# Peptides against a protein of PDB entry 3VZA, part 75

Target 1, 98 residues: chain A of PDB entry 3VZA
Amino acid sequence: RVERLCKSKELFEERLGLEIRRIHNEQLQFIFRHIDHKDPDKPYMFTLSINEQGDYEVTSCTPPLDCISEFQLKVRETNNFSAFIANIRKAFTALSFK
Target 2, 62 residues: chain B of PDB entry 3VZA
Amino acid sequence: AAYVTQLYYKISRIDWDYEVEPARIKGIHYGPDIAQPINMDSSHHSRCFISDYLWSLVPTAW

## One batch from the design tools (peptide; made by RFdiffusion4, then SolubleMPNN)

Design b2_p17_7_s1 (from b2_p17_7, 10 letters changed)
Fold by OpenDDE base, seed 2:
Structure b2_p17_7_s1 (fold): chain B 98 residues (1-98), chain C 62 residues (1-62), chain A 17 residues (1-17)
Amino acid sequence: as target 1 above (98 residues)
Amino acid sequence: as target 2 above (62 residues)
Amino acid sequence: SVAEEERWKKMFEKLLS
């Protein structure tokens, strides 16, 4: 089972181009790659925590997204975490077209 | 690792077939109304295309 | 530590809810 979990993570990382890391101060770092077709390894990332009120809070976003605050509001309202992550990737993709 | 893999499923709703050769991207995407099979030859596509395709399966409606 | 893992558990429970 442990081997399967490791393989699963590796497949998701490579195929979705999304790495998820636990980082300091109880934050998750989401690192998107495979965004820029001309530079597939270029990372687009954000960090996420749960604040004292129990709400999703984006603590950083690199490169910055003008829509990230709205997405934070939307995920708090809907609790649709899947759409939250997918919309962020969509926004990073749009940004990559410069 | 269990929580992270669960999170990947929560995000993507994809379940991989782990018994196929590495070059074969095979699995199932579970949408709200349908289950769509995934079956790709990774050697025929760029990493970016593969990722874009898989993410296209994930609804963005809130 | 055990305490840290409990905090992570609570976080993932939120994300997976």
Scores: peptide ipSAE 0.674, ipTM 0.954, DockQ to the pose 0.835
Fold by OpenDDE base, seed 3:
Structure b2_p17_7_s1 (fold): chain B 98 residues (1-98), chain C 62 residues (1-62), chain A 17 residues (1-17)
Amino acid sequence: as target 1 above (98 residues)
Amino acid sequence: as target 2 above (62 residues)
Amino acid sequence: SVAEEERWKKMFEKLLS
């Protein structure tokens, strides 16, 4: 099971170009790669926590996204975490075209 | 470990086939209506194309 | 620590809910 979990994580990281890290102060860091076709290893990332009220809170976003606050509101309203992550990737993709 | 892999599934709704050769990207995407098979030869595509394609399977509607 | 892991567990339960 442990080997399967490790392999699963590696496959998702490579195929989705998404790495998920646990970082200090109970935050998750989401690192997108494979966004810029001219520089596939260029990272696009944000960090996420659950605040004291139990709500999703984006604690950082690099590069910054104008829409990130709206997405935070939307995921709080809908609890659609999948759409939240997918829309962030879509926004990073759009940003990569400058 | 287990939580992260569960999170990947929650995000993507993709279940990989772990028994195929590494160059074969094979799995199933579970959409709300139907399940769609994934079956790609990674040697035929760039990493960016593969990622873009897989993410295109994930609905962005809230 | 045990306390830290419990906090992580609660966070993931929220994300996976």
Scores: peptide ipSAE 0.673, ipTM 0.954, DockQ to the pose 0.844
Fold by OpenDDE base, seed 4:
Structure b2_p17_7_s1 (fold): chain B 98 residues (1-98), chain C 62 residues (1-62), chain A 17 residues (1-17)
Amino acid sequence: as target 1 above (98 residues)
Amino acid sequence: as target 2 above (62 residues)
Amino acid sequence: SVAEEERWKKMFEKLLS
């Protein structure tokens, strides 16, 4: 099972261009690649934690997104984590065309 | 590791076929209505195109 | 540590809920 889990993670990382890392202070780092077709390895990333109230909290976003605070509010309201991540990727994609 | 894999499924709703050759991207996307098969030859597409295509399967409606 | 892993477990339970 360990081998299968490793393979699964590798497939998702490559095919979605999304890496997920545990980092200090109980945060998850989401690293998007394959955003800019002219620079496929350029990372677009944000970090996420659960605050003391139990709510999703974006603790950093690089490069900055004007919409990230609104998305944080939306995911708290809807609990639609999939749409949250997908919308962030969509926003990073739009930013890459600026 | 198990949690991260579960999180990928939570995000994408994709279940990969792990038994096929590496160049074949096969799986199932479980959308809200009908499950749709994924079956691509990765050698025919750029990495960015593949990622964009797969993410296009993920609804952005809140 | 065990305590840290339990906190991670709680976080993932939230994300996967």
Scores: peptide ipSAE 0.674, ipTM 0.953, DockQ to the pose 0.844
Fold by OpenDDE base, seed 1:
Structure b2_p17_7_s1 (fold): chain B 98 residues (1-98), chain C 62 residues (1-62), chain A 17 residues (1-17)
Amino acid sequence: as target 1 above (98 residues)
Amino acid sequence: as target 2 above (62 residues)
Amino acid sequence: SVAEEERWKKMFEKLLS
């Protein structure tokens, strides 16, 4: 089972170009790669926590996204975490085109 | 970890076929309508194309 | 630690709910 879990994680990281890390202060770091076709290894990332009210909170975003606050509101309202992550990737992709 | 792999499925709704060669990207995407098979030869595509294609399967509607 | 893992569990339960 451990071997399968490791392989699963590696496949998702490579194929989706998304790495998920546990970091200090109980935050998850989401690192997107394969965004810019001219620079596929360039990372686009954000960090996420659950605040004292129990709500999703984006604690950082690099590079910054103007829409990130709106997405945070949307995921709090809908609890659609999949759409939240997918829309962030879509926004990073748009940003990569300048 | 188990939680991270569960989170990947929560995000993508993709289940990989772990018994094929690494060059074969095979799995199933479970969308809201009908489950769709994934079956690609990674040697025919760039890393960015593969990622873009897989993410295109994920709905962005809230 | 055990306490840290329990907090992580609660976070993932939120994300996976």
Scores: peptide ipSAE 0.674, ipTM 0.953, DockQ to the pose 0.835

Design b2_p17_7_s2 (from b2_p17_7, 11 letters changed)
Fold by OpenDDE base, seed 1:
Structure b2_p17_7_s2 (fold): chain B 98 residues (1-98), chain C 62 residues (1-62), chain A 17 residues (1-17)
Amino acid sequence: as target 1 above (98 residues)
Amino acid sequence: as target 2 above (62 residues)
Amino acid sequence: SVAEQERWEAMFKKLLS
């Protein structure tokens, strides 16, 4: 099972171009690659935590996204974490064309 | 890695076929309606195309 | 530590709920 889990993680990282890392202070770092077709390894990332109120909180976003605060509000309202991540990737993709 | 892999499924709703050759991207996407098979030859596509395609399967409606 | 592990588990339970 451990070997399968490792392989699963690697497949998701490569195929989705999404790396998920545990970082200090109980935060998750989401690193998107394969966004810019001209620079596939360029990272687009944000960090996420659960604040003292128990709500999703984006603690950083690089490069910054104007829509990130709205997305944080939407995920708190809907609890649709999948749409949250997918919309962030969509926003990063749009940013890469500018 | 158990929590992380569960999170990937939570996000993408994709289940990979782990028994195929490395160059074969094979799995199933479990959307809100009918489950859709994934079956691609990775040697025929760029990494960016593959990622964009897979993410296109993930609904963005809140 | 055990405390850290419990905090991580709580976080993932929230994300996976």
Scores: peptide ipSAE 0.671, ipTM 0.953, DockQ to the pose 0.846
Fold by OpenDDE base, seed 5:
Structure b2_p17_7_s2 (fold): chain B 98 residues (1-98), chain C 62 residues (1-62), chain A 17 residues (1-17)
Amino acid sequence: as target 1 above (98 residues)
Amino acid sequence: as target 2 above (62 residues)
Amino acid sequence: SVAEQERWEAMFKKLLS
C-alpha cells in the first residue's frame, strides 16, 4: 500500500489528538487535544528543540508540568522518544483531573 | 510532510489502513511483542475515548 | 531557504534516530 502523507497526518492528528508544528527558531510544537473529556478542544502544549550540545530541550510547556524537567533528563538518557511523548500526555491527563 | 508522518510512527508505532471508510479506525499497532490490530467504529465512541485508547497502546516505560 | 531546510532535516534526523 502506497503511503498517503497528507491523509496520514490528518488521521494521526484527529485520532491521537496530537498536532505537530514547525515553529520559529527551529522548534517543534506538540499540541495535545482530547485530554479533557469535558473540553476536548482544550490544548495542552510543549515545544522542543535540539540545543547546541545536541540534546533534547523543552523550551516551553503550557500548562506547566512539574515532571517535565525529569522527562527531559530521561529522554536524554534513554533516547526513548515514544515514551517521552506518551509520558507527557499522561501527565497532562493527570493534570486535567485536578 | 514526510518527516512529520515518520515522527507520528516513531511515537505511536501505528500504521493506518487508508482504504477503509472514514468512520472506520483500522490499522496495526507494532508493539515490542505481538502486533495488535486496531479496528473501531468511530461513530460508537467519543474523540477523547478514541485518543485515550490509542495512547494506551503506547508504552510509557523508559 | 536551503540552509533553513537543512537545519530542519538535521533536527528530524536526530528525533528519528
Scores: peptide ipSAE 0.671, ipTM 0.953, DockQ to the pose 0.836
Fold by OpenDDE base, seed 2:
Structure b2_p17_7_s2 (fold): chain B 98 residues (1-98), chain C 62 residues (1-62), chain A 17 residues (1-17)
Amino acid sequence: as target 1 above (98 residues)
Amino acid sequence: as target 2 above (62 residues)
Amino acid sequence: SVAEQERWEAMFKKLLS
């Protein structure tokens, strides 16, 4: 089971170009790669926590996204975590073209 | 490890076929309407194309 | 620690809910 879980994680990381890390202060770091076709290894990342009120909170975003605050609001309203992550990747992709 | 893999499924709704050769990207994407098979040869595509394609399967509607 | 692990589990339970 552990071996399968490790393989699963590796497949997701490579195929989605998304790494998920536990970091200090109970935060998750989401690192996107494979965004810029000219620089596939360039990371686009954000960190996420659950605040004292129990709400999703983006604690950092690199590079910055103008839409990240709106997305935080939307995920709090809808609890659609999948759309939240997908929209962030979409926004990073758009940013890479500029 | 279990929580992270569960999170990947929560995000992508993709279930991989772990019994195929490493170069074969095979699995199933479970959308809200229809399940779509995934079956591609990774050697025929760039890493960015593969990722873009897989993410294109994930709805962005809130 | 045990307490830290429990906090992580609580977070993941929310994300996966």
Scores: peptide ipSAE 0.670, ipTM 0.954, DockQ to the pose 0.843
Fold by OpenDDE base, seed 4:
Structure b2_p17_7_s2 (fold): chain B 98 residues (1-98), chain C 62 residues (1-62), chain A 17 residues (1-17)
Amino acid sequence: as target 1 above (98 residues)
Amino acid sequence: as target 2 above (62 residues)
Amino acid sequence: SVAEQERWEAMFKKLLS
């Protein structure tokens, strides 16, 4: 079971180009790679926590996204976490086209 | 580890086939309307193309 | 710690709900 879980994580990390890390103060760091085709290893990151009210809260975003606050509102309204993550990746992708 | 793998599934709705050779990206994407098979040779594509393709399967509608 | 593990579990319960 442990071996399968490790393999699963590795496959998702490589194939989706998404790493998920636990960091201090009960936050999750989401690290997107494979965004910029000219620099596939360039990271695009955001951190997420659950605030005192129990709501999703983005605590950082690098590089910054103008739409991140709106996405935070949307995920609170819809609880569609999948769309939340997918839209952030879409926004990072758009940002990579300078 | 269990929570993280569950989170990957919640995000992507992809279930991998763990019994194929490493170069074969095989699995199933479970969309709301239809389950779509994934079956591609990773040696024929860039890492960015593969990731973009897989993410294209994930709906962005709220 | 036990308390930290419980807080992590609570967070993942929220994310996976």
Scores: peptide ipSAE 0.671, ipTM 0.954, DockQ to the pose 0.853

Design b2_p17_7_s3 (from b2_p17_7, 11 letters changed)
Fold by OpenDDE base, seed 4:
Structure b2_p17_7_s3 (fold): chain B 98 residues (1-98), chain C 62 residues (1-62), chain A 17 residues (1-17)
Amino acid sequence: as target 1 above (98 residues)
Amino acid sequence: as target 2 above (62 residues)
Amino acid sequence: AVEEEERWKKMFDKLLS
């Protein structure tokens, strides 16, 4: 089962171009690649934690996104984590064209 | 690893077919209404196209 | 190690809920 889980993670990482890492202070780092077709290995990333109130909190975003604070508010309101991640990727994609 | 794979499913709603050859991207996307099959030949597409396509399956409506 | 994993479990429970 451990082997299958490892394979599953690898498939998701490659096919979605999304890597998820545990980092210090109980944060998750989301690293998007395959955003810029001219530079598919260029990373677009943000970090996420759960604050003392139990709410999603974006602790960093590189490159910065003007909309990230609004998305944080939206995910708190809707609890739609899937849309949260998908919208961040869409925003990074739009940024890559500027 | 179990938590991360569960998170990938939570995000994408995709379940891969792990029994096919590596060049075949095969699975099922479980949308809000209808589940749809995924069946792609990765040799016909760039990595960026594949990722963009798969992400296009994920609704962005809040 | 066990205690740390429990903290991660709590976080993932939130994300997966």
Scores: peptide ipSAE 0.671, ipTM 0.951, DockQ to the pose 0.805
Fold by OpenDDE base, seed 5:
Parts: sequence; structure tokens; C-alpha cells
Structure b2_p17_7_s3 (fold): chain B 98 residues (1-98), chain C 62 residues (1-62), chain A 17 residues (1-17)
Amino acid sequence: as target 1 above (98 residues)
Amino acid sequence: as target 2 above (62 residues)
Amino acid sequence: AVEEEERWKKMFDKLLS
């Protein structure tokens, strides 16, 4: 099972170009790659925590996204975490076109 | 690792086939409609194309 | 370590709910 979990993680990281890390202060770091076709390894990242009220809270976003605060509101309203992550990737993709 | 793996599924709704050759990207996407198979030869596509394609399977509607 | 893992469990319970 452990071996399968490790392989699963590796496949997701490579195929989705998304790495997920546990970081200090109970935060998750989401690192997108494969965004810029001219620079596939360029990272696009945001960090996420659950605040004292139990709500999703984006604690950082690099590069910054104007829409990130709206997405935070949307995921709190809908609890659609999948759409939340997908929309962030979409926004990073749009940003990569400058 | 278990939590992260579960999170990947929560995000993508993709279940990989772990018994195929490394160059074969094979799995099933469980979207809101009918489940659709994934079956790609990674040697025929760039990493960015593969990622873009897989993410295109994930709905962005809230 | 156990306490730390429990905190992560609570977070993932939210994300996976």
C-alpha cells in the first residue's frame, strides 16, 4: 500500500504538474508547473490554511492573482475544492501569457 | 501520503492504472457525467500538453 | 508528533469533506 501511495503521488505530480506540500503553521503549499509551455518548470504557487473560523484561507500566492480573493470566497460558499484548484490553475495559465 | 493522494483524487477525480508501462498514461476520469477512460502515449506529447489536457477534464464551474 | 498529525487530520477532513 505504501508503495502504491508513493507511485500515485509521483504520477499525479508529473501528470498534473501539481505538487502538494505540508508546510509550517498547518498550511498546504500547492505548486503548479507545466503552466508555461516555454518554461515548463516555472512554478506557480499558493498556500492554504483553515482559519480559526474553519474557513479556507489563502495565505500566499506567487505570482499574485487578482482573482484569488474571489476564489477564496467562492470555495467558502460552494465548498467545491476541485473547482477552486482548477480555477487557480486556469488563472495562472492566463497570467503566463502576460 | 494517504491524505495527499486522497486530495489529488478529490481535485482531479482521476484514478490511474498503475499496472501499465511508464510511458502509458492510463486511467479513468470520474466526471459529473459518464466516467471516461484516459489512455495516452506520453512519448507523443509534451509534459505541458499532457497536464493541460488532464486539467481540461476538471470542471471549473462552481 | 501525534498531536501534530491530529492537527493535519483535522485540516484534511475539511478539504476532503
Scores: peptide ipSAE 0.673, ipTM 0.951, DockQ to the pose 0.820
Fold by OpenDDE base, seed 3:
Structure b2_p17_7_s3 (fold): chain B 98 residues (1-98), chain C 62 residues (1-62), chain A 17 residues (1-17)
Amino acid sequence: as target 1 above (98 residues)
Amino acid sequence: as target 2 above (62 residues)
Amino acid sequence: AVEEEERWKKMFDKLLS
């Protein structure tokens, strides 16, 4: 099972171009790659925590996204974490063309 | 690693086929109404194309 | 270590809910 879990993580990282890391102070770092077709390894990332109220809180975003605060509000309202991550990737993709 | 793999599934709703050769990207995307097979030869596509395609399967509607 | 893992468990429970 451990070997399968490791393989699963590696497949998701490579195929989705998304790495997820545990960061200090109970934060998760989401690192998107394969965004810029001219520089596939260029990282686009944000960090996420759960605040004292139990709500999703974006603690950093690099490069910055104008829409990230709105997405934080939307995921709090809908609890649709999948759409939250997918929309962030879409926003990073759009940013790469600017 | 169990939590992270569960999180990947929650995000993507993709279940990989772990028994195929490394160059074969094979799995199933489970949408809300229909399951869609994934079957790609990674040697025929760029990493960016593959990622873009897979993410296109994930709904962005809130 | 146990306390740390319990804190992570709570976070992932939220994300996976």
Scores: peptide ipSAE 0.673, ipTM 0.952, DockQ to the pose 0.830
Fold by OpenDDE base, seed 1:
Structure b2_p17_7_s3 (fold): chain B 98 residues (1-98), chain C 62 residues (1-62), chain A 17 residues (1-17)
Amino acid sequence: as target 1 above (98 residues)
Amino acid sequence: as target 2 above (62 residues)
Amino acid sequence: AVEEEERWKKMFDKLLS
């Protein structure tokens, strides 16, 4: 099972171009690659925590997204975490086109 | 880690076929209406195309 | 540490709910 879990993580990282890391202060870092077709290795990332009220909170976003605060509100309202991540990737993709 | 792999499924709703050759991207996407098979030859596509295609399967409606 | 892993468990329970 351990070997299968490792392989699963590697497949998701490569195929989705999404790496998920545990970082200090109980935060998750989401790192998107394969966004810019001209620079596939360029990272687009944000960090996420659960605040004292138990709500999703974006603690950083690089590069910055104007829509990130709205997405944070939407995921709190809908609890649709999948759409949250997918919309962030969509926004990063739009940003890569300048 | 089990939690991270569970999170990938929560996000993408994709289940991979782990028994095929590395160049074969094979799995199932579980959408709200129908399960859709995934079966790609990675040697025919760029990394960005593959990622864009897989993400296109994920609904963005809130 | 057991305590650290338990805190991560609580976070993932939220994300996976």
Scores: peptide ipSAE 0.670, ipTM 0.951, DockQ to the pose 0.800

Design b2_p17_7_s4 (from b2_p17_7, 9 letters changed)
Fold by OpenDDE base, seed 5:
Order: C-alpha cells, then sequence, then structure tokens
Structure b2_p17_7_s4 (fold): chain B 98 residues (1-98), chain C 62 residues (1-62), chain A 17 residues (1-17)
C-alpha cells in the first residue's frame, strides 16, 4: 500500500474542517472551519510555536478565547496535543453560539 | 506534506480508507479503548455535521 | 531556504515526538 499524502491532507482538511499551514518564524497556523452551521466557511484560527524553552506557545487566536492560556498550560503539563486541539475546537464551537 | 499528515493522525487518530468512492467517508478511529470503524455516506450529511461527528470521536480529557 | 526547511522539520519533529 502506497501512502497517499496529498489525498490524505485533502480528506483531513475537508472532513475535519481543519487546515494546517506553515507560517513564518517557525509557527503553525490551525484554521478551523465547519464550526458555525449557519456559516460553515467562517474560519476560527490560532497559531502555535515552540518557544526557546521548548514549550508550546500560542502566538495568536482569532477570535480570542479566554481559555486559551489555560489550554496552553494544560498541554505543557500533559503533552496531550490531541486533547489540546480538540478542546480549542470545542471552545470555538461554544463561542459560535452567541 | 508527510509531517502534516502525521500531525493529522496525532490529533485525530483516524486512518482513512483511500480506496473507496469520494462520497464514502470510511476509515478507522483508534481510540484509547477499542478501534472503531467510520463508514458514512457524505451525501446524507452536511459538512458541519460530518466534522462535528468526527471530532466527537476525539477525547477532550487531558 | 535549506536552513528554513531544516528549522521547519525540527519544529515538526518536536510536535510529533
Amino acid sequence: as target 1 above (98 residues)
Amino acid sequence: as target 2 above (62 residues)
Amino acid sequence: AEEEARRWEEMMQKLLS
């Protein structure tokens, strides 16, 4: 079985509604869509880096999340990156319910 | 793009079936307990529902 | 460009570790 990298990325982007981009200064941008059912293409995003100490650092979050600093602390403590991303999506989802 | 696809797996723990027709969302979610199959007809659901469902498979416990 | 690619790979390796 041959690994289908391009198709894999496309399937994840569409099905999870999550795009991951490389950003300048060694950062990753995570862009969530499919959050607001009334506006599926509305983006919810944050950027992430590894600081000089080797720790996860959220460098931006749009729209802002009050819980993002706590999540940054939690992922540093647990190293559970999956839960980190999932909780951010959950928080964005909650925010979409105005 | 190898790193990105690996990151998607690290996040979701989902492995897609790449041999099925585009309208079929088929794969396996490898959770902490038992691996569960994913098998959906995308024509029966909205994009948001599909994403919400798949993310519901990802534990949020730290 | 090569140095940038190296730094990118190092970051990804940290995230995937």
Scores: peptide ipSAE 0.536, ipTM 0.945, DockQ to the pose 0.770
Fold by OpenDDE base, seed 1:
Structure b2_p17_7_s4 (fold): chain B 98 residues (1-98), chain C 62 residues (1-62), chain A 17 residues (1-17)
Amino acid sequence: as target 1 above (98 residues)
Amino acid sequence: as target 2 above (62 residues)
Amino acid sequence: AEEEARRWEEMMQKLLS
C-alpha cells in the first residue's frame, strides 16, 4: 500500500504538474509547474490554511493573482475545492501569457 | 501520503491505471456526467501539453 | 510531534470532508 501511495503521488505530480507540500503552521503549499510552455519548470505556487473560523484562507501566492481573493470567496461559498484549484491554475496560465 | 493522494483525487477526479508502463498515461476521469477514459502515449506529447489536457478535464464552474 | 500530527490529520480531514 505504501508503495502504491508513493507511485500515485509521483504520477499526479508529473502528469498534473502539481506538487502538494505540508509546511509549517498547518499550511499546504500547492506548486504548479508545466504552466509556461517556454519555461515548463517555472513554479507557480500558493499556500492554503484553515483559519480560526474554519474557512479556507490563502496565505501566500507567488506570483500574485488579482483574482485570488475572489476565488477564496467563491470556494467558501460553494465548497467546490476542485474548481478552486482548477481556476487558480487557469489564472496562472493566463498570467504566463502576459 | 494517503491524505495527499486523496486530495489529488478530490481535485482532479482522476484514477490512474498503475499496471501500465510509465510511458502510457492511462486512467479514468470521473466527471459529473460520464466517466471518461484517459489513454495517452506520453512520448508523443510535451509535459505541458499533457498537464494542460488533463486539467482541461476538470470543470471550472463553481 | 504527536500533537502536530494530530492537528495535521484534522486539517486534512476538513479539506477532504
Scores: peptide ipSAE 0.536, ipTM 0.945, DockQ to the pose 0.795
Fold by OpenDDE base, seed 3:
Order: sequence, then structure tokens, then C-alpha cells
Structure b2_p17_7_s4 (fold): chain B 98 residues (1-98), chain C 62 residues (1-62), chain A 17 residues (1-17)
Amino acid sequence: as target 1 above (98 residues)
Amino acid sequence: as target 2 above (62 residues)
Amino acid sequence: AEEEARRWEEMMQKLLS
């Protein structure tokens, strides 16, 4: 089971170009790669926590996204975490075209 | 580790086939209405194309 | 360490709920 879980994580990281890391103060870091076709290893990332109210809270975003605050509001309203992550990737993709 | 893999599924709704050769990207995407098979030869595509394609399967509607 | 593990588990359960 442990080996399967490790393999699963590696497949998702490579195929989705999404790495998920635990970081200090109970936060998750989401690192997108494979965004810029000219530089596939260029990272686009944000960090996420659950605040004291139990709500999703974006604690950082690099590079910054104008829409990130709106997405935080939307995920709190809909609880659609999948759409939240997918829309962030879509926004990073749009940003990569400058 | 278990939580992270569960998170990937929650995000992507993709279940990989772990029994195929490494160059084969095979799995199933579970959409709200239908399940769509995934079956790609990774040697035929760039990493960016593969990622873009897989993410295109994930609905962005809230 | 035990307390840290508990806190992380609680966070992940919230994200997955």
C-alpha cells in the first residue's frame, strides 16, 4: 500500500504537473509546473490554509493573480475544491502568455 | 501520503492504471455524468501537452 | 511530534471533507 501511494503521488506530480507540500503553520503549498511550454519547469504556486473559522484561505500566490481573492470567495461559497484548483491553474496558464 | 493521494483524486477525479508500462498514461476520469478513459503514449507528447490535456478534463464550473 | 501529527490530520480531514 505504501509503495502504491508513493507511485500514485509521483504519477500525479508528473502528469498533472502539480506538487503538493506540507509547510509550516499548517499550510499546503501547491506548485504547478508544465504551465509555460517554453519553460516547463517554471513553478507557479500558492499556499493554502484553513483558518479558525474552517474556511479556505490563500496565504500566498507567486506569481500574484488578480483573481485569487475571488476564487477564494467562490470556493468558500461552493466548496468545489476541484474547480478552485483547476481555475487557479487556468489563471496561471493565461498569465504565462503575458 | 494517503491524504495527499486522496487530495489528488478530489482535485482531478482521475484514477490511474498502475499496472501498465511507464510510458503509457492510462486511467479513468470520473466526471459527473460519464467516465472517460485516458490512454496516451507519453513518448508522443510533451509534458506540457499531457498536463494541459489532463487538466482539460477537470470542470472549471463552480 | 504527536501533537503536530494530530493537527496536520485535522487539517487534511477538513480539506477532504
Scores: peptide ipSAE 0.536, ipTM 0.945, DockQ to the pose 0.756
Fold by OpenDDE base, seed 2:
Structure b2_p17_7_s4 (fold): chain B 98 residues (1-98), chain C 62 residues (1-62), chain A 17 residues (1-17)
Amino acid sequence: as target 1 above (98 residues)
Amino acid sequence: as target 2 above (62 residues)
Amino acid sequence: AEEEARRWEEMMQKLLS
């Protein structure tokens, strides 16, 4: 089972181009790759925490997204975490077209 | 690792077939109304195309 | 270490709820 979990993580990382890391101060780092077709390894990332009120809070976003605050509001309203992550990737993709 | 893999499923709603050869991307995407099979030959596509395709399966409606 | 693990578990439970 442990081996299966490791394999699962690796498959998701490669196929979705999304790495999820635990970082300091109770945060998760989401690192998107495979965004820019001309530079597939270029990372697009954001960090996420749960604040004192229990709400999703984006603590950083690199490169910055003008829509990230709106997405934070939307995920708090809907609790649709899947759409939250997918929309962020969509926004990063749009940004990569420059 | 259990929490991370659970998070990947929560995000993507994809369940992989772990018994196929590495070059075969096989699984099932569980949408709200349908279950769609995934079956790709990774050797025929770029990493970016594969990722874009898989993410296209994930609804962006709030 | 145990405290850190506990905090991590609680955070993940919130995200997966």
Scores: peptide ipSAE 0.535, ipTM 0.945, DockQ to the pose 0.816

